# Peptides against a protein of PDB entry 2KNC, part 31

Target 1, 74 residues: chain A of PDB entry 2KNC
Amino acid sequence: KGPDILVVLLSVMGAILLIGLAALLIWKLLITIHDRKEFAKFEEERARAKWDTANNPLYKEATSTFTNITYRGT

## One batch from the design tools (peptide; aimed at target 1 I19 G20 A23)

Design b2_p30_3_s4 (made by RFdiffusion4, then SolubleMPNN; from b2_p30_3, 26 letters changed)
Fold by OpenDDE base, seed 1:
Structure b2_p30_3_s4 (fold): chain B 74 residues (1-74), chain A 30 residues (1-30)
Amino acid sequence: as target 1 above (74 residues)
Amino acid sequence: KLLEEVLELILNKLLEALKLLEELLKKLLE
């Protein structure tokens, strides 16, 4: 008539394992969402900085190109 | 998406296990 004590113990053990697994998955999910939001903000800031540079008439490129006019390539 | 679906599945199984545990505890205390 009473419940099987073994079934109760196994159910408790199973529940604890599921709680641990669920907690790890929730943690990973939260980190993944956070990282994607942070990366999206970083790309937005980078895009804004690039756009501002493109619209700034005082911007000088750090890279200079030298053309050797005497090189007649064989 | 897959992680969310898996997480939801696990949470549903956890809830089922907790309900089973509740029922077993009620029977044990009855």
Scores: peptide ipSAE 0.092, ipTM 0.672, DockQ to the pose 0.164
OpenDDE base, seeds 2, 3, 4, 5: peptide ipSAE 0.086, 0.073, 0.078, 0.066; ipTM 0.668, 0.647, 0.654, 0.638

Design b2_p30_4 (made by RFdiffusion4)
Pose (drawn by RFdiffusion4):
Structure b2_p30_4 (pose): chain A 74 residues (1-74), chain P 30 residues (1-30)
Amino acid sequence: as target 1 above (74 residues)
Amino acid sequence: SSTYVSLVSSLVSVVVSSVSSSVSSAALSS
């Protein structure tokens, strides 16, 4: 009663808030990292799909083009 | 939420264990 136990308690509360803030950061990555994969695999497909479609009109044809040396004509 | 509570609980356990060890060492030295 005489003392105050407020100042000492104020410091103790800070540790709870701080212990959570420290753990908050760790867990924040745990929930965020789960996405980095798909977020990466996402942009990864968009990157290859271009370079893998902005210059590959052979497939639409069939499965080959040149290297077809044979009886010529026209 | 459970993972965050577990992490906070683990940190509290570490702080309590460290404070208890320090208090025991100080008592023995005294």

Design b2_p30_4_s1 (made by RFdiffusion4, then SolubleMPNN; from b2_p30_4, 26 letters changed)
Fold by OpenDDE base, seed 1:
Order: C-alpha cells, then sequence, then structure tokens
Structure b2_p30_4_s1 (fold): chain B 74 residues (1-74), chain A 30 residues (1-30)
C-alpha cells in the first residue's frame, strides 16, 4: 500500500511553509547585519568628523555664551 | 540578533526533519 497521498501533501505543504519562513528570517537577519554595519560605519565617520573638527585650528564654536553682567538674580 | 539566529537554526532543523520524512515517503512510493 503506497503512502497516504494526504500525508505526502501535508508534509510537502509543511516543508514549503518552513522554507518560506526560514527564507524570511534569513533575509531579515542579513538586512539587520547589513544595517548594523552601515550604522557602525556612520558612527565611525561621525566620530572622525568630530576629531577632525577638534584638530582644525580654524574651527570656532557657533555657540557663544553671553553672560549678562547686569543680571542680578533675585 | 542571537534570538533570531536561534530561531533560524530551529527552523532549519525542523525543515531537515520534514525533508527526511518526505524522502522516506518517496522511498515508499518507489
Amino acid sequence: as target 1 above (74 residues)
Amino acid sequence: DELLLGLVLLLLLALLEELEELLKLLELLL
């Protein structure tokens, strides 16, 4: 007696669903790893830009603190 | 990240089990 055709069909359907789910999770994992590497590179470039700014003798802070000498805090 | 990797590995193991069952069913058809 050959295998029950229903058992074969259900196992094929199960395998296809698991393949599809595994492929989606692998794809999501690859994207997540890619995005983390790109973000790490972006933070490194941003850190480098801060270091280059600190070493640039022409850099002046755009923010000046004005102390109001006439302010008597009551 | 480790949880996602663990889930992928569990799904790959479950997929291998289903493929082994399909192979056994195919051997019973031959």
Scores: peptide ipSAE 0.086, ipTM 0.661, DockQ to the pose 0.095
OpenDDE base, seeds 2, 3, 4, 5: peptide ipSAE 0.081, 0.078, 0.085, 0.077; ipTM 0.659, 0.652, 0.660, 0.655

Design b2_p30_4_s2 (made by RFdiffusion4, then SolubleMPNN; from b2_p30_4, 27 letters changed)
Fold by OpenDDE base, seed 1:
Structure b2_p30_4_s2 (fold): chain B 74 residues (1-74), chain A 30 residues (1-30)
Amino acid sequence: as target 1 above (74 residues)
Amino acid sequence: LEALLGLVLLLLLRLLEELLERLEELRELL
């Protein structure tokens, strides 16, 4: 069978569409992996900062509750 | 996502194989 020029043209068009779709999927995958790694680092740093604050003997709570012992309601 | 990417890559490879086969048929006629 001689070369089916129509099959060649359709195969080229299909290849271009699949390359475009593959590139978008690769790009989305790379972003998703990057964002997960960045989020994991952020949560590790946040956890470390929380642990450091909990172990810091200079940490004073910003909220002081004053119990007025002399408030006998009239 | 990875499974879909793998499927698209397999379909692309198959389409490139078919394209190469048709280009080889054209080359044999020239």
Scores: peptide ipSAE 0.074, ipTM 0.623, DockQ to the pose 0.080
OpenDDE base, seeds 2, 3, 4, 5: peptide ipSAE 0.072, 0.070, 0.071, 0.066; ipTM 0.621, 0.614, 0.618, 0.614

Design b2_p30_4_s3 (made by RFdiffusion4, then SolubleMPNN; from b2_p30_4, 28 letters changed)
Fold by OpenDDE base, seed 2:
Structure b2_p30_4_s3 (fold): chain B 74 residues (1-74), chain A 30 residues (1-30)
Amino acid sequence: as target 1 above (74 residues)
Amino acid sequence: NELLLGLILLLLLLLLEALELLEELLERLL
């Protein structure tokens, strides 16, 4: 019996769809790797900026704690 | 990563199978 023409057609159609899906997955992978590298750099820069702020004598902490002497905790 | 690599390899195998079947079809049509 010749090759099942239906099997050939379905296999070719399936392969084309799967190539398209593979290209999208590769693209998503590249973006995900890029975004993770960029995010890691951003967090490093943010950590450095926090360190520089902690050493800046002009930095005033936005939070002031006042002891309320009239607060009787229950 | 490993799952995606396995998926890519599976897709390549399905592509090769489709090409072999297409070649066999072409040899029968010519």
Scores: peptide ipSAE 0.051, ipTM 0.591, DockQ to the pose 0.101
OpenDDE base, seeds 1, 3, 4, 5: peptide ipSAE 0.049, 0.047, 0.047, 0.046; ipTM 0.581, 0.583, 0.583, 0.587

Design b2_p30_4_s4 (made by RFdiffusion4, then SolubleMPNN; from b2_p30_4, 27 letters changed)
Fold by OpenDDE base, seed 5:
Structure b2_p30_4_s4 (fold): chain B 74 residues (1-74), chain A 30 residues (1-30)
Amino acid sequence: as target 1 above (74 residues)
Amino acid sequence: DEALLLLVLLELLLLLLALSLLLLLLEKLL
């Protein structure tokens, strides 16, 4: 009656540890998947904003190439 | 976010407690 009770208690405690570890791994996996999906949406929105800027007829390129007519290259 | 961190910390504390009890039971079984 003694050793069988100890084996059962050890088995139950070992099972609780494995379940808790599995829960933490599942949680970390869910967060990682969530963060990757959110980051992918953010990069898509950033790409879209760049395309909207390129197609915006009000966007003047800040880089005006002034051909300096007075620069006679020595 | 903070509530989830607290939950993970609580689970980690429960796992450490269960591990300590498992070691104490293992010492009684050997």
Scores: peptide ipSAE 0.073, ipTM 0.609, DockQ to the pose 0.111
OpenDDE base, seeds 1, 2, 3, 4: peptide ipSAE 0.046, 0.072, 0.068, 0.071; ipTM 0.545, 0.602, 0.598, 0.606

Design b2_p30_5 (made by RFdiffusion4)
Amino acid sequence: AAAAAAAAAAAAAAAAAAAAAAFAAALLAA
Pose (drawn by RFdiffusion4):
Structure formats: structure tokens, C-alpha cells
Structure b2_p30_5 (pose): chain A 74 residues (1-74), chain P 30 residues (backbone only)
Amino acid sequence: as target 1 above (74 residues)
Amino acid sequence: not in this file (backbone only, 30 residues)
């Protein structure tokens, strides 16, 4: 009663808040990193799908074009 | 009176430290 135990306690409460803040950061990445994969795989597909479609009209045709040396005509 | 106050402060600090450790472990388990 005489003392105050408030000041000493104020410091102890800080450690709880701080111990959580430290763990908060670690766990924050654990929930966020779970996405970085898809978030990456997401932009990854959008990158290759272009370079893999902005210049590949051969497949629409069939499966080849040139290297078809044979009896010519027209 | 001074010895009883010091023992009560030490018990409160130990309980708070145990609660802080349990809180941090629960946050990391989630």
C-alpha cells in the first residue's frame, strides 16, 4: 500500500505488450507468406501467358508450319 | 510490512511474466 506498485507494474505491462508485438511481427509473416506463393504464382502466370500467347499463333493452326518441304505448286 | 510488500511485488511480477510467456506462445501457435 505504502509504495505504489504502479510504476514497477507499468514496466511489467510493457513487456507483455512488447512480447506480443515481437511475436506479432513473426506471426504476421506467417499469415502473409502463405499468400506470397500464390501472389507470386499469380503474377508468374500472367507474365508467361503473354510471352506465351502474344506471339504463338502456330498452335491455332495445328502443330507445324515451315519444315514442310514437299511437292510445291502455287 | 516492507518484507510483505516486496514478496507481493515479486509474486505479481512472476505471475505477469508467466502470463506474458503464455500470451506470446499462444500468438505464435495461432

Design b2_p30_5_s1 (made by RFdiffusion4, then SolubleMPNN; from b2_p30_5, 26 letters changed; failed a check: too like the target's own chain)
Amino acid sequence: KLDELLAEILEVLLSLMGLALLLGLELLEK

Design b2_p30_5_s2 (made by RFdiffusion4, then SolubleMPNN; from b2_p30_5, 27 letters changed)
Fold by OpenDDE base, seed 4:
Structure b2_p30_5_s2 (fold): chain B 74 residues (1-74), chain A 30 residues (1-30)
Amino acid sequence: as target 1 above (74 residues)
Amino acid sequence: DLEELLRKILDLLLDLLLLALLLGLSLLLE
């Protein structure tokens, strides 16, 4: 029985759609991996900058907590 | 992890593509 030409056409169309979807997922995956690596480098640089600042004996914390002695919490 | 999920989805799509190709070839040879 010769191949049903309609079944062959539908299978080829389905295969093309799956290839297209796979290509989009690969592209999204590559971007996501790239963005994660860039974010990880940024967080490492930020952590390093925080360490360098903490080791500076001239570093004064910009946040001075003044306890307002006059604050009576009602 | 989102990356792991995307990889699993990609692997599933590749398996489905391979299955569709094998079924298409089987139907073409019958």
Scores: peptide ipSAE 0.086, ipTM 0.671, DockQ to the pose 0.030
OpenDDE base, seeds 1, 2, 3, 5: peptide ipSAE 0.084, 0.084, 0.067, 0.082; ipTM 0.672, 0.671, 0.639, 0.668

Design b2_p30_5_s3 (made by RFdiffusion4, then SolubleMPNN; from b2_p30_5, 27 letters changed)
Fold by OpenDDE base, seed 4:
Formats: sequence, structure tokens, C-alpha cells
Structure b2_p30_5_s3 (fold): chain B 74 residues (1-74), chain A 30 residues (1-30)
Amino acid sequence: as target 1 above (74 residues)
Amino acid sequence: DLGELLREILELLLSLLLLALLLGLELLLK
């Protein structure tokens, strides 16, 4: 029996959809790998900046604890 | 890892594509 034209058409359509889905997954994978590498680099740079700041004798912590002398705990 | 999972999914999709192409070729040759 000659090839069922409908079966061939549906198989080709299915193949195209799978190629499209595969391409989207590859794209997402590449972005995810890129973003993770960039984020890891950013965290390393942030860690270095914290170390450099910790060794700076002029660094004052932005959080100053003020004891409110007027606070009467009820 | 999300990247490993996505790679596994991609490999599965590529295997399904190859299988579909082989089955399509078999149907064309019958």
C-alpha cells in the first residue's frame, strides 16, 4: 500500500513541532547557563567588594544602633 | 540542577525526533 499521505503530513508536522520545541529548550538552556555564570561572577565581585570594604579603616557601618535614652519601657 | 534537567529533556526530544524520522521513512518506503 502506498504511503498514507495523511500519516506522512502528520509525521512531518510532529517533527517540525519537536524541532521548534528543541530549539526553545536549547535557547532556554543557553540563557540559563549564561545567567548563572554572570550571577556567579557578580557574587564573586560582591564578595571581593565586601572584603575590600572590611579592610578599609574608613568603613563605617551604615547601621548605627542609637540607644533611645527617652524610651521608658512600660 | 535545572540545566541538567533541561539537557535531559532536550536529549529525550532529540531521540523522539530521530524515532519519528525513522518511522516516517519506514512508512514512506512501504
Scores: peptide ipSAE 0.070, ipTM 0.647, DockQ to the pose 0.030
OpenDDE base, seeds 1, 2, 3, 5: peptide ipSAE 0.059, 0.061, 0.063, 0.056; ipTM 0.621, 0.631, 0.638, 0.619

Design b2_p30_5_s4 (made by RFdiffusion4, then SolubleMPNN; from b2_p30_5, 27 letters changed; failed a check: too like the target's own chain)
Amino acid sequence: GLGELLELILKVLLELLGLALLLGLELLLK

Design b2_p30_6 (made by RFdiffusion4)
Pose (drawn by RFdiffusion4):
Structure b2_p30_6 (pose): chain A 74 residues (1-74), chain P 30 residues (1-30)
Amino acid sequence: as target 1 above (74 residues)
Amino acid sequence: VVSSIVSLFVVAVVSAVSFVSAFSSFSAAS
């Protein structure tokens, strides 16, 4: 009663808030990192799909073009 | 992980209560 136990307690509460803040950061990555994969695999497909479609009109044809040396004509 | 964090908080609260209780007992004995 005499003392106050407020000041000492104020410091102790800070450790709880701080212990959580430290763990908050660790867990924050755990929930965020779970996305980095798909977020990466997302932009990864968009990158290849272009370079893998902005210049590949051979497939539409069939499966080859040149290297067809044979009886010519026209 | 969440369970470990909660366990850590529980330990921190128990430690805080024990500390506050020991400080109050010391101040009463003084």

Design b2_p30_6_s1 (made by RFdiffusion4, then SolubleMPNN; from b2_p30_6, 27 letters changed; failed a check: too like the target's own chain)
Amino acid sequence: LLKELLELILLELLRALLLLQELLEKLLAE

Design b2_p30_6_s2 (made by RFdiffusion4, then SolubleMPNN; from b2_p30_6, 26 letters changed; failed a check: too like the target's own chain)
Amino acid sequence: LLEEILSLILLELLRALLLLEELRKLLEEL

Design b2_p30_6_s3 (made by RFdiffusion4, then SolubleMPNN; from b2_p30_6, 26 letters changed; failed a check: too like the target's own chain)
Amino acid sequence: LLDLILGLILLELLKALLLLQELLERLEAL

Design b2_p30_6_s4 (made by RFdiffusion4, then SolubleMPNN; from b2_p30_6, 28 letters changed; failed a check: too like the target's own chain)
Amino acid sequence: LLEEILQALLEQLLAALELLKKLLEELLEK

Design b2_p30_7 (made by RFdiffusion4)
Pose (drawn by RFdiffusion4):
Structure b2_p30_7 (pose): chain A 74 residues (1-74), chain P 30 residues (1-30)
Amino acid sequence: as target 1 above (74 residues)
Amino acid sequence: SSFLSSFSSFLSSFASSASSFVSSFASSAS
């Protein structure tokens, strides 16, 4: 009663808030990193799908073009 | 989930130790 136990307690409460803040950061990555994969695999497909479609009109044709040396005509 | 459960157990243990400390300090200051 005499003392106050408020000041000492104020410091102790800071450790709880701080212990959580430290763990908060660690866990924050755990829930965010789970996305980095897809978020990466997402932009990864959009990158290759272009380079892999902005210049590949051969497939639409069939499966070849040149290297077809044979009886010519026209 | 396991991390949060372990962290919750740690905080509970810290809070118990802090209560014991504060009680011991209040008894010594009395």

Design b2_p30_7_s1 (made by RFdiffusion4, then SolubleMPNN; from b2_p30_7, 26 letters changed; failed a check: too like the target's own chain)
Amino acid sequence: DEFLEKLLGAILLLGLAAEKLLAELAELLE

Design b2_p30_7_s2 (made by RFdiffusion4, then SolubleMPNN; from b2_p30_7, 27 letters changed; failed a check: too like the target's own chain)
Amino acid sequence: DEFLRLLQELILLIGLAAGELLEKLKEELE

Design b2_p30_7_s3 (made by RFdiffusion4, then SolubleMPNN; from b2_p30_7, 27 letters changed; failed a check: too like the target's own chain)
Amino acid sequence: DLLLELLLGAILLLGQAAQKLLEELAALLA

Design b2_p30_7_s4 (made by RFdiffusion4, then SolubleMPNN; from b2_p30_7, 28 letters changed; failed a check: too like the target's own chain)
Amino acid sequence: DELLRKLLEAILLLGLAALELLEELRRKLL

Design b2_p30_8 (made by RFdiffusion4)
Amino acid sequence: AAAAVAAAFAAAVAAVAAAAAAAAAAAAAA
Pose (drawn by RFdiffusion4):
Structure b2_p30_8 (pose): chain A 74 residues (1-74), chain P 30 residues (1-30)
Amino acid sequence: as target 1 above (74 residues)
Amino acid sequence: XXXXVAAAFAAAVAAVXXXXXXXXXXXXXX
């Protein structure tokens, strides 16, 4: 009663808030990192799908073009 | 790893709570 226990307690409460803040950061990555994969695999497909479609009109044709040396004509 | 972090966090909060309870008992005895 005499003392105040408030000041000492104020410091102790800081440790709880701080212990959580420290753990908060760790867990924040755990929930965020789960996405980095798909977020990466997402932009990864968009990158290759272009370079893999902005210049590949051969497939639409069939499966070849040149290297077809044979009886010519026209 | 998430279970270990959770267990360690719970143990640290319990230790802080025990220290706060001991400090409150010592303040009431004073």

Design b2_p30_8_s1 (made by RFdiffusion4, then SolubleMPNN; from b2_p30_8, 28 letters changed; failed a check: too like the target's own chain)
Amino acid sequence: LLEELLKSVLSQILLLGLLAEELRKKALEL

Design b2_p30_8_s2 (made by RFdiffusion4, then SolubleMPNN; from b2_p30_8, 28 letters changed; failed a check: too like the target's own chain)
Amino acid sequence: LLEELLRSVLEQILLLGLLADQILKEAEEL

Design b2_p30_8_s3 (made by RFdiffusion4, then SolubleMPNN; from b2_p30_8, 28 letters changed; failed a check: too like the target's own chain)
Amino acid sequence: LLEELLLSVLGQILLLGLLAEELIKKALEE

Design b2_p30_8_s4 (made by RFdiffusion4, then SolubleMPNN; from b2_p30_8, 27 letters changed; failed a check: too like the target's own chain)
Amino acid sequence: LLEEILKRVMDLILLLGLRAQELLELARLA

